# Ledger of designs, part 44: peptides against a protein of PDB entry 3HUF

Target 1, 320 residues: chain A of PDB entry 3HUF
Amino acid sequence: MWIIEAEGDILKGKSRILFPGTYIVGRNVSDDSSHIQVISKSISKRHARFTILTPSEKDYFTGGPCEFEVKDLDTKFGTKVNEKVVGQNGDSYKEKDLKIQLGKCPFTINAYWRSMCIQFDNPEMLSQWASNLNLLGIPTGLRDSDATTHFVMNRQAGSSITVGTMYAFLKKTVIIDDSYLQYLSTVKESVIEDASLMPDALECFKNIIKNNDQFPSSPEDCINSLEGFSCAMLNTSSESHHLLELLGLRISTFMSLGDIDKELISKTDFVVLNNAVYDSEKISFPEGIFCLTIEQLWKIIIERNSRELISKEIERLKYA

## One batch from the design tools (peptide; aimed at target 1 I43 K104)

Design b2_p20_3_s4 (made by RFdiffusion4, then SolubleMPNN; from b2_p20_3, 15 letters changed)
Fold by OpenDDE base, seed 1:
Structure b2_p20_3_s4 (fold): chain B 320 residues (1-320), chain A 20 residues (1-20)
Amino acid sequence: as target 1 above (320 residues)
Amino acid sequence: DKEIDELAAKENENDDSEEN
């Protein structure tokens, strides 16, 4: 989201969130959803227009800002952004930090981008929430992104957490739920005058983790917990691969169970399979190797003695 | 700071007349 602050009390000492939309900026406007009052004697009554675009798909992957357009409203002294005069037709900015100077005002409006990108695990939830979140200037998507700051957990009562949720947790992404999204939808008006009123997702996250025994105490308890072990996995999911890397595993990839030869078995402590392959081919697993699903692995990883548990299962199958 | 703003305000009196 874009946040503006200013020196010299020209914004009344308040920080303001700018959502996608158009704002008239000037001395003689009243603060509302489309106007920003600036208290300076040297600025015009209606000095500039700010236009913030909705997030692009690219912004979800890059964590870049919503495009910020500035137009001077034919003022005597013009408008500057980052010490450069705004052109007559307006200029568009993709920088994360903007210093906006209105005419000869000695104080600048500082606009900065607060990164917030929400990944969804479920396409139906994305379809439900994406439009509303984009109108808050929040990029949204389904695919893993290095720019992701928040992850929406799918609440299925009595189901295991998904691989996406496991990976989001280990990446230290803030896991949120539908209750937080609902809260975000209500704050749009209240945070206009005070950006500090933005709800803290960390409280929601702490409550999710505390109330769900499927999570370990912290990501740090699991990161590199399996260092020194090696696995082979079916090359089906990038998230699954990255999850296993965060566990400190050395990973070999294969395309089919038929590619699991004696050489691969000799170099591998266990094989990680997806649920469909595990269930369909359970009777045809290679002898002398421990095969498990990611969900079965996760149940071991959340235990404090995960290394001892994995070692015991590996030994059990070497002597069978 | 306030003195600079007041000096600039006198120069900006013309803009205030065109917006009326």
Scores: peptide ipSAE 0.114, ipTM 0.776, DockQ to the pose 0.076
OpenDDE base, seeds 2, 3, 4, 5: peptide ipSAE 0.104, 0.101, 0.113, 0.106; ipTM 0.763, 0.756, 0.770, 0.763

Design b2_p20_4 (made by RFdiffusion4)
Pose (drawn by RFdiffusion4):
Structure b2_p20_4 (pose): chain A 301 residues (1-255, 262-274, 288-320), chain P 20 residues (1-20)
Amino acid sequence: MWIIEAEGDILKGKSRILFPGTYIVGRNVSDDSSHIQVISKSISKRHARFTILTPSEKDYFTGGPCEFEVKDLDTKFGTKVNEKVVGQNGDSYKEKDLKIQLGKCPFTINAYWRSMCIQFDNPEMLSQWASNLNLLGIPTGLRDSDATTHFVMNRQAGSSITVGTMYAFLKKTVIIDDSYLQYLSTVKESVIEDASLMPDALECFKNIIKNNDQFPSSPEDCINSLEGFSCAMLNTSSESHHLLELLGLRISTFMKELISKTDFVVLNGIFCLTIEQLWKIIIERNSRELISKEIERLKYA
Amino acid sequence: EEEEEIEEEIKYIEEKKEEE
């Protein structure tokens, strides 16, 4: 999401989260859902228009920002963005850091993008919530992405968690649920400061894994719990390979050395396991000679 | 002249802050 703040007291010492839409910025305007007051001698009463475009699907994968546009409103002293004068017809920016000078004001409005891309585990969930989050400047998607910062698990309806959830937990993504999304549906009309929505997501994550037999205490205890073991799988996607790597496994992808060297086969007279079955063991027992002894029992037998 | 204009801008901002 986009945030602005400034040195001096030109934004009254406050920061602000800017959602997709348009803002009029100037000396004689009141701070509301569509105006930003910036007080300085050289800033025109109505000085600049900031237009933030809603996110594209590509930004969910790249981590790129919503397009930020600035128009100078025929002002006495002009507008610059990153030291470039804003021409008529305005300019658009896809960088993550923008220094915006209004008039001759010695203090710049500093706009910066904070990463936030939300992965859903369920297509019906994505369709229900995507438009809401996009209007806040939050890209969403279903497939794996390296720019994901949060993952929405399905309602844990007294049932096993999905591989997408296990993977998000291991790669240290913040796991959230419906209750946090309901909080996000509260905030479009609001004028709130930098980092206002982020800590609640971490609180939601910390509460989810408490007293939960689908999760261990931390991603740290799960990572490299199966070191010294090896495995094999058919046409392993880079995500499943990375998931198994995070468990400390040695992996052999196939399209007498696939059988005796390899301890077990991971799926989607050889011994086979699903990742769902492997997760049950990855939690269960205690030590390295216990949590990886049940897996060593399933191999010999 | 540029230093003076900067001083005037700062001063203006300070005055507005005091009014609040």

Design b2_p20_4_s1 (made by RFdiffusion4, then SolubleMPNN; from b2_p20_4, 9 letters changed)
Fold by OpenDDE base, seed 4:
Structure b2_p20_4_s1 (fold): chain B 320 residues (1-320), chain A 20 residues (1-20)
Amino acid sequence: as target 1 above (320 residues)
Amino acid sequence: KEEEEKKEEIEFIKKEKEKE
């Protein structure tokens, strides 16, 4: 989200979130959803127009800011952004930090991008929330992104957490739920005057972990917990691969169960499969190696003695 | 000159805050 603050108390000493939309900026406007009052003698009554666009799909993957447009409203002394005069037709900016100078005001408005990208684990939830979150200037998507800051877990009551949730947890992404999204949707009016009034997602995250026994106490308990072990996986998802890498596993990939030869078996401690393949192909599992699902692996890795548990399973099935 | 401009702005801001 875009946040503005200013030097010299020209914004009344307040920070403000700017959501996607259009703002008239000037001395003689009242602060509301479409106006930013700037207290300065050196600015026009109506000085500039700020327009913040909704996030693009690219912004979700890059963590880049919503496009920030600035137009001078034909003022005597113009408007500058990052020491450059704004053109007559206005200019658009994608920099994360904007120093905005209104006329001859010796104090600047500083706009900065607070990165917030929400990944959804569920397409139905994305469909429900994406429009509202985009109107808050929050990029949203389903796919893994290095720019992801928050992750909305799929809440199916009584089901195991998804691979996406497991991976988000190990990546130290802030896991959130629908309650946090609901709160975000209500904040639009209250944050006009104080950007610090944004809800703390960390409290939501702590509550999720505390109330769900499928999470370990910390990501650090699981990261590299299986260092020294080797697995093979079906080339199905990048998230699954990255999850196994974060566990410290050496990973071999194969395209089909038929590609699991004696050489691969000799170098591999276990085979990781998705649920669909595991359930459909149980009868065709290679001899001399055990296959498990990511969810079965997860149940082991969240235990304090995960290495011992895996070792026992490997030994049991090598001699079976 | 910039310091004088800043002082004048600060004084203006103070006077405007006193009117609210």
Scores: peptide ipSAE 0.347, ipTM 0.887, DockQ to the pose 0.584
OpenDDE base, seeds 1, 2, 3, 5: peptide ipSAE 0.344, 0.344, 0.345, 0.346; ipTM 0.886, 0.886, 0.886, 0.887

Design b2_p20_4_s2 (made by RFdiffusion4, then SolubleMPNN; from b2_p20_4, 7 letters changed)
Fold by OpenDDE base, seed 1:
Structure b2_p20_4_s2 (fold): chain B 320 residues (1-320), chain A 20 residues (1-20)
Amino acid sequence: as target 1 above (320 residues)
Amino acid sequence: KEKEEIEEEIKFIKEEKEKR
């Protein structure tokens, strides 16, 4: 989201969120969803137009800001952004920090990008929420992204957490639910888009973790917890691979259970399988190797003695 | 000049605060 604040109290000492949309900026406008009042004698009654675009698909992967357009409204002294005069037709900006000077006002409006990028675990929830979140200037998507700040888990009571949720937790994203998305939607209804009205995602996250025994107390309890162990995995998902990397595992990949030769077995402590392969191939597992699902592995890694538990299971199958 | 412009702007902002 874009946030504006200003020097010299020209914004009344308030920080304001700018959602995607168009804003008339000037001395004699009243603050609302399309106007920004600036308290200065050195600016025009209607001085500039700010236009913030909705996020692009690229912005989801880069964490880049929504495009910020500035147009001077034919003022005597013009408008500057980052010390450069705004062109006659307006200019567009993709920088995360904008210093906006209106006319001869000695105080600047500072616009900064507060990164928020929401990943969804399923396409149905993305389809439900993407439009509303994009209108808040929040990039949304399904695929893993280095720019992801938040992850939406599906709350089905009594279901195991997904691999996506496990990975989102370990990569230190803020896990949120439908309740937080509802709260975000209420911020858009505010007449004055005050940045102080932004709901705390960390409080939602703390409540999710506290109320769900499938999460450890922190990601740090699990990160590198299996350092020194080696696994083989079926090359099925990037998220599963990245999850195992965050556990500190050395990972070998294979395409089928038939590719697991004696050499791979000799170098591997256990094999990680998806549920479908585990259920279908359970009778045909190679002798002398521990095979488990990611969900079974997760149940072990959330325990304080995860290394001891894994070691015991490896030993049981090497001597069976 | 710049100092005078700042002082005059500060004065205006104060006067507009007192009206609210």
Scores: peptide ipSAE 0.326, ipTM 0.880, DockQ to the pose 0.651
OpenDDE base, seeds 2, 3, 4, 5: peptide ipSAE 0.318, 0.322, 0.324, 0.321; ipTM 0.878, 0.879, 0.880, 0.879

Design b2_p20_4_s3 (made by RFdiffusion4, then SolubleMPNN; from b2_p20_4, 10 letters changed)
Fold by OpenDDE base, seed 5:
Structure b2_p20_4_s3 (fold): chain B 320 residues (1-320), chain A 20 residues (1-20)
Amino acid sequence: as target 1 above (320 residues)
Amino acid sequence: MEEKEKEEEIEFIKKEKEKR
């Protein structure tokens, strides 16, 4: 989201969030959803127009800012951004930091981008929330992105944690739920006066972890916890592969259960399968190898003795 | 010039704060 602050108390000592939309900036406007009052004698009554675009799909993958357009409203002394005079038609900016000078005002407005990118675990929740979140200047998507800061967990009471949620947790993203999104939707008007009124996602996350026994206390409890073990998996999910890498596993990939030969068994401690293959192929599992799902593996890795539990299960099946 | 412009601006901002 874009935040503005200013020198010399020209913004009344307040930080303000700028959501996507158009703002008239000047001396003789009243602060609201479309106006920014600047307290300066050296600026016009209506001095500039700021326009913040909604996030693009590219912004979701890059964590880049919503485009910031500045137009001077035909003022005597113009507007500058990063020491450059704004062109007559306006200019657009993708820099994360903007120093905005209005006319001859000796104090600058500082605009800075705080990255917030929300990944959703399911398309239904994305479809429900994307429009509202985009109107807050928050990029949203389903696919994994290195720019994601938050992950929406679907609250289905009694459902097992998804691979997406497991991976998001190990990536140290802030896991949030629909209750946080509901709260976030209500603050849009209150944060006009004070950007500090944004809801704390970390409090939501702490409450999710505390109330759900499917989470370890920290990602660090699981990261590299299986270092030295080797697994094989079906080449079906990139998130599953990345999850297993974060556990410190050496991973071999195969296309079918028929590709699990004696050579693969000799170098592999266990096989990781998706639920559909695990349930359909239970009778066809190779002898002398431990087969499990990601969800079964997760239940083991959250235990304090995960390495011992896995070692015992490997020994039981390799030497039986 | 900049210092004088800042002082005059500070005085203006102060007077506008006192009106609230």
Scores: peptide ipSAE 0.344, ipTM 0.883, DockQ to the pose 0.605
OpenDDE base, seeds 1, 2, 3, 4: peptide ipSAE 0.341, 0.337, 0.342, 0.342; ipTM 0.883, 0.882, 0.883, 0.883

Design b2_p20_4_s4 (made by RFdiffusion4, then SolubleMPNN; from b2_p20_4, 6 letters changed)
Fold by OpenDDE base, seed 4:
Parts: structure tokens; C-alpha cells; sequence
Structure b2_p20_4_s4 (fold): chain B 320 residues (1-320), chain A 20 residues (1-20)
């Protein structure tokens, strides 16, 4: 989200979130959803127009800011952004930091991008929330992104957490739920005067972990916990691969169960499969190696003695 | 000159804050 603050108390000492939309900026406007009052003698009554666009799909993957447009409203002394005079037709900016100078005001408005990208694990939830979150200037998507800051877990009551949730947890992404999204939807008016009134997602995250026994106490308990072991996986998802890498596993990939030869078996401690393949192909599992699902692996890795548990399973099935 | 401009802005801001 865009946040503005200013030098010299020209914004009344307040920080403000700017959501996607259009703002008239000037001395003689009242602060609301479409106006930013700036207290300065050196600025026009109506000085500039700020327009913040909704996030693009690219912004979700890059963590880039919503496009920030600035137009001078034909003022005597103009408007500058990052020491450059704004053109007559206005200019658009994608920099994460904007120093905005209104006329001859010796104090600047500083706009900075606070990165917030929400990944959804569930397409139905994305469909429900994406429009509202985009109107808050929050990029949203389903796919893994290095720019992801928050992750909305799929809440199916009584089901195992998804691979996406597991991976988000190990990546130290802030896991959130629908309650946090609901709260975000209500803050639009309250944050006009104080950007600090944004809800703390970390409290939501802590509550999720505390109340769900499928999470370990910390990501650090699982990261590299299986260092020294080797697995093979079906080339199904990048998230699954990255999850196994974060566990410290050496990973071999194969395209089909038929590609699991004696050489691969000799170098591999176990085979990781998705649920669909595991359930459908149980009869065709290679001899001399054990296959498990990611969810079965997860149940082991969240235990304090995960290495011992895996070792016992490997030994049991090598001699079976 | 810039310092004087800042002082004049500060005074203006302080005066406007007293009117609210």
C-alpha cells in the first residue's frame, strides 16, 4: 500500500494510507477519501491530483507498487517528484519512494510503498476477496511469488493443511485467515488519518499456529530437519519441490513411477507423491523403497524426533 | 533563504493549527 508522510507537519504530523483512487491535494481541501489537505502557505488551494491505480498482475509477482500518477493543477510553481518537474499532462511513477514537492513548499511529502502481496491457497476465496483487496492496493494471486508477504490458508475443517500452507509457513510468510481479510475491508475510513491503524497480521498468524496442531512451533524446527536424506518426487509442482528443499532434502525428480529404476532406488531414501498419485498407484509402487505423500511427510516433520521417525521407516521398508 | 522560508512555513502551520 502507498503511505504518505510529510516533513514540517504539513500533513498535520499524520501518516496516511493512499488506496487506489483519485485525490485532490491542496491547502483548501478537507481530508476525506478523495482529498488530502496540506497545510502550507506556499501551495495552491487545489495544487495537485494524485491517482493511484489498482495493482496489476505483474505487481503481484514483483511486489512493485501500484502506479502513482501525479498531475499539477496548473499551479504557479508546479509540482516536482523526485526532483523532476511533473509534466503538463501528468506523470506516472513506479518507484517505491516518491519525494513530492508542491510548489515552493520547503517541506516535502514522502510517499513510500509498503509491500503487501496476498497469496490465496483457494481459488474460491481469491474470487471472493480479490476485488476488495485490489481496491486497497493489495496485489493478490494463487501462484507462488517471491513477493508474497501474506498467505490465506484454505480452511477446510478437519482436513490436513495444504502443501501451499506448509510451504508458506516454512517460507516465514504471514499466514492469515478470513477474519483478517474482513478486518482489512473495514479499515478504509479509519486509516485516512493514521496509517498505523492497520491491523497487525502477526497476531492473526500467531493465533492460527497456536490453535492448529498441524503447525510446528516455528519454521526453524522444520527447516533443514531432514538434511542428509534423499528423496525422489514426481515432477508435479514447484511448491512441493521448494518445500522439500527447505527441509534440507536432496531431491531427484522423475516423470512417472516407471522411471524409478534400481539406480534411483539405490540413491533415494524415500519417494514423495501427491495424494492423487499415491492413492491411484499404490499397487504399482516399486519394491525396496517406501512411498509417502507430502501430507504424511509433514506429519513426521512436525514431530520433534522427525529424523528418527524417517530413519525407522527407511529401515523397515528396505528390509521388507 | 531556505531557512527563512521554513520558519515562515512553520509559523503559518502553527497559526492554522490554532484556528482548528
Amino acid sequence: as target 1 above (320 residues)
Amino acid sequence: EEEKEKEEEIKFIEEEKKKE
Scores: peptide ipSAE 0.356, ipTM 0.890, DockQ to the pose 0.587
OpenDDE base, seeds 1, 2, 3, 5: peptide ipSAE 0.353, 0.352, 0.351, 0.356; ipTM 0.889, 0.889, 0.889, 0.891

Design b2_p20_5 (made by RFdiffusion4)
Pose (drawn by RFdiffusion4):
Structure b2_p20_5 (pose): chain A 301 residues (1-255, 262-274, 288-320), chain P 20 residues (1-20)
Amino acid sequence: MWIIEAEGDILKGKSRILFPGTYIVGRNVSDDSSHIQVISKSISKRHARFTILTPSEKDYFTGGPCEFEVKDLDTKFGTKVNEKVVGQNGDSYKEKDLKIQLGKCPFTINAYWRSMCIQFDNPEMLSQWASNLNLLGIPTGLRDSDATTHFVMNRQAGSSITVGTMYAFLKKTVIIDDSYLQYLSTVKESVIEDASLMPDALECFKNIIKNNDQFPSSPEDCINSLEGFSCAMLNTSSESHHLLELLGLRISTFMKELISKTDFVVLNGIFCLTIEQLWKIIIERNSRELISKEIERLKYA
Amino acid sequence: EEEEEKAAEEEYEEKQKLPE
């Protein structure tokens, strides 16, 4: 999401989260859902228009920002973005840091992008919530992405968690649920400061894993719990390979050395396991000679 | 496009010479 703040007291010492849409910025305007008051001698009463475009699907995967446009409103002293004068017809920016000077004001409005891309575990969930989050400047998607910061698990309807959830937990993604999304549906009309929505997501995550037999205490205890073991799988996607790597496994991808060297086969007279079955063991017992002893029992037998 | 950018920079410089 986009945020602005400034030195001096030109934004009254406050920061602000800017959603997709348009803002009029100037000396004689009141701070509301569509105006930003910036007080300085050289800033025109109505000085600049900031237009933030809604996110594209590609930004969910790249982590790129919503397009930020600035128009100078035929002002006395002009507008610059990153030291470039804003021409008529305005300019658009896809960088993550923007220094915006209004008139001759010695203090710049500093706009910066905070990473926030939300992965859903369910297509019906994505379709229900995507437009809401896109209007806040939050890219969403279903497939794996390296720019994901949060993962929405399905309602844990007294049932096992999905591989997408296990993977998000291991790669240290913040796991959230419907209750946090309901909070996000509250905030479009609001004028709120930098980092206003982020801590609630962490609180939601910390509460989800508490008293939950689908999760251990932390991603740290899960990571490298199966070191010294090895495995094999058919056409391993880079995500499943990375998931198994995070467990400390040695992996052999296939399309007398696939059988005796390899302790077990991970799926989607050899011994086979699903990741769902492997997660049950990855939690269960205690030590390295216990939580990896039940897996060593399933191999010999 | 380049000529419009040069013209905007020249107009900007002139406006910077103005008293506040």

Design b2_p20_5_s1 (made by RFdiffusion4, then SolubleMPNN; from b2_p20_5, 8 letters changed)
Fold by OpenDDE base, seed 1:
Structure b2_p20_5_s1 (fold): chain B 320 residues (1-320), chain A 20 residues (1-20)
Amino acid sequence: as target 1 above (320 residues)
Amino acid sequence: MKEEEEEAEKKYEEKLKLPL
């Protein structure tokens, strides 16, 4: 989201979130959803117009800012952004940091982009929330992205966490729920005067972890915990592959159970299968190899003795 | 190892820098 602050108390010592929309900036406006009051005798009554665009689909993958348009309102001394005079028709900016000088005011408005990108685990939840979140200047999507900061866990009561949730946790993405999204949607007016009134997603995340035994205490408890083990994977998502990499596993890939030859078995400690293949092919598993699902692996990995548990299962099947 | 942990810790701290 865009946040503004300023030197010399010209913003009354307040930080403010700028959501997508249009703002008239000047000395003789009242702070509201479409106005920014700036306290200086050197600033015009109505000095500039700021326009923040809604996030693009590209911004979800890049973590780039919502486009920031600045127009001078025909003032005597103009407006500058990053020491450059704003053009007569206005200029658009995609830089993460903007120093905005209004006329001859010796103090600048500093606009900075704090990235917040929300990944959803399912298209139904995305469809429900995307419009509201985009109106907050928050990019949203379904696919994994390095720019993602938050992940929406779908609460099905009594269900196992999804592979997407497991991977989001190990990537140190802040896991949130629908209750946080609901709360986030209500603060749009309250954060106009004080950006610090933004709800703490870390408190939500801590509460999710504390109240769900399917999470370890930290991602660090699981990251590289299986270093030195080798696995082969069949019919897994990209997220499943990256999850296994974050566990420190050496990964081999194969396309069918028929591709599991004696050479692969000799180099592999265990095989990771999706639930559908595991359930359908359980009778046809190669002898002398430990086969498990990603969800079964997760139940082992969250235990403090995960390495010992995996070693015992490998030994049990190698000598059976 | 230490540099990757420090980069992962920095990326975590940057992700945890919620827009306040």
Scores: peptide ipSAE 0.011, ipTM 0.381, DockQ to the pose 0.014
OpenDDE base, seeds 2, 3, 4, 5: peptide ipSAE 0.006, 0.006, 0.000, 0.005; ipTM 0.382, 0.384, 0.267, 0.393; seed 4 fails the geometry check

Design b2_p20_5_s2 (made by RFdiffusion4, then SolubleMPNN; from b2_p20_5, 8 letters changed)
Fold by OpenDDE base, seed 5:
Structure b2_p20_5_s2 (fold): chain B 320 residues (1-320), chain A 20 residues (1-20)
Amino acid sequence: as target 1 above (320 residues)
Amino acid sequence: SAAEEAAAEKKYEEKLKLPL
């Protein structure tokens, strides 16, 4: 989201969130969803127009800012952004940091982009929330992205956490739920005057982890916990591959169970399957190798003695 | 240890200072 602050009390010593929309900036406007009051004798009654666009799909993958348009409202001394005079028709900015000078005011408005990109695990929840979150200047999507800051866990009571949730957790993405999204939707009025009134996603995350036994206490408990083990991965997603890499596994990827020969079995500790392949091919598994799903592996990984548990299962099937 | 948990929590909080 865009945040503005300023020196010299010209913004009354407060930081403000700017959501997508249009703002009239000036000395004789009242702070609301479409106006920013700036306290200086050097600033026109109506000095500039700020327009913040909704996030693009590209912004979800890059963590880039919503486009920030600045137009001078035909003032005597103009407007500058990053020491450059704003053009007569206005200019658009994609920089994460903007120093906005209104006329001859000795104090600048500092606009900075604080990245918040929300990944969803399922398309239904994305469809439900995307429009509202985009109107807050928050990029949203389904695909894994290095720019993602938050991950929405689906509250299906009694279901195992998804591979997406597991991977988001190990990446140290903030896991959130629908309750946090609902709270975010209500803050639009309160953060007009004080950006610090933004909901704490960390509190939501702490509550999710505390109340769900499917999570370890920390991602660090699981990262590289299986270092030195080797697996074969069959018919799994790229996200599953990245999850297994974060566990410290040496991974070999195969297209079918028929690709598993005696040589591979000799060099591989276990085989990781998706649920569909595990359920359909269970009768056809190669002898002498431990086969499991990501969800079964996760249940072992969250245990304090994960290495001993894995070793025991490997030995049990090598000698069966 | 409570100190390692606090250090992990602090590293997590430091990463969480970047997103809103």
Scores: peptide ipSAE 0.009, ipTM 0.429, DockQ to the pose 0.011
OpenDDE base, seeds 1, 2, 3, 4: peptide ipSAE 0.008, 0.000, 0.008, 0.000; ipTM 0.403, 0.267, 0.398, 0.269

Design b2_p20_5_s3 (made by RFdiffusion4, then SolubleMPNN; from b2_p20_5, 8 letters changed)
Fold by OpenDDE base, seed 3:
Structure b2_p20_5_s3 (fold): chain B 320 residues (1-320), chain A 20 residues (1-20)
Amino acid sequence: as target 1 above (320 residues)
Amino acid sequence: DEEKKKEAEKKYEEKLKLPL
C-alpha cells in the first residue's frame, strides 16, 4: 500500500493510506476518498492529481509498488517528484519512496510503499477476494513468491494443512484466514485519515497458530531440524522442494518411482511422496526404502523429538 | 541458546510487523 506523510504539518500530522484511485491534492479541497488537503499558503487550491493504479501481476512477484502517477494541475510553480519537475502530461513512478514537492512549499509530501502481497492456496478463495484486495493496492496470486507477505489458509475444520501452508509457515509468511480478509476489506473508509487503523495481521496469525495443533510454536523449531538426513522426492512441486530444503534435507529428485535404483537407495534415508502417488503406489514401493507423504513427514517434524522419530522409522523399514 | 531463540523470535516478530 502507499502511505503518505508530510513535513511541517502540511498533512495535519496525519499519515494516510492511498488506495488505487485518483486524488486531487490541494489547499482548498476536503479530505475524502478522492481528495487530499494540504495546508500551505504556497500550494494551489487544486495543485496536483495523484493516480495510483491497481497492482499488476508482476507486482505480486516483485513486491513492487502500484504505479504512482503525478500530474501538475497547471500551477504557477509546478510539482516536483524526487527533485525532478513533473512533465506537462504527468509522470509515472515505480520507486518505493517519493518526495513530492508542491510548488514552492518548503515541506515535502513523502510517499512510502509498504509491501503487502497475499498468496492464496486455493484458487476459489483467490477468485473471491482478489478484486477487493486489488482495490486496496494488494497484489494477489497462487504461486509462491519471495515478495509474499501473507498466506491465506482455508479454514476447513479437521483437514490437514496443505504443503503450501507448511511452506508459508516455514518461510515466515504471515498465515491469515478469511476472517482477516473480511476485516481488511472493511477498513477502506476508516483509514482515510488514520493509516494506523489497518488491521494487524500478526495478531490474527498468532491466534491461528495457537489454536491449531498442526503448527509448531515457531518456524525455528522446524528449520534445519532434519539436517544431515537425505531424501528423494518426485519432481512434483517447487513448494515441496523448498519445504524440504528448509528442513535442512539433502534432496535428490526423480521423475518416477521406477528411477529409484540401488544407488539412490544407498544414499537416501527416505522418499517423500505426495498423497496421490503414495496412495496409488504404496503396494509397489521399492524394498529397503522408507516412503512417506509430506503430511506424514510434517507430523514427525512438529514433534520435539523429530530426529529420533524419523531415525526409528528409517531403521524399522530398512531392516523389515 | 535461550538468548539466541529469543533474538530469533524477536527478529521474526519484527519481520511479521506490517511495515505500516
Scores: peptide ipSAE 0.017, ipTM 0.413, DockQ to the pose 0.011
OpenDDE base, seeds 1, 2, 4, 5: peptide ipSAE 0.014, 0.006, 0.012, 0.007; ipTM 0.393, 0.367, 0.362, 0.398; seed 2 fails the geometry check

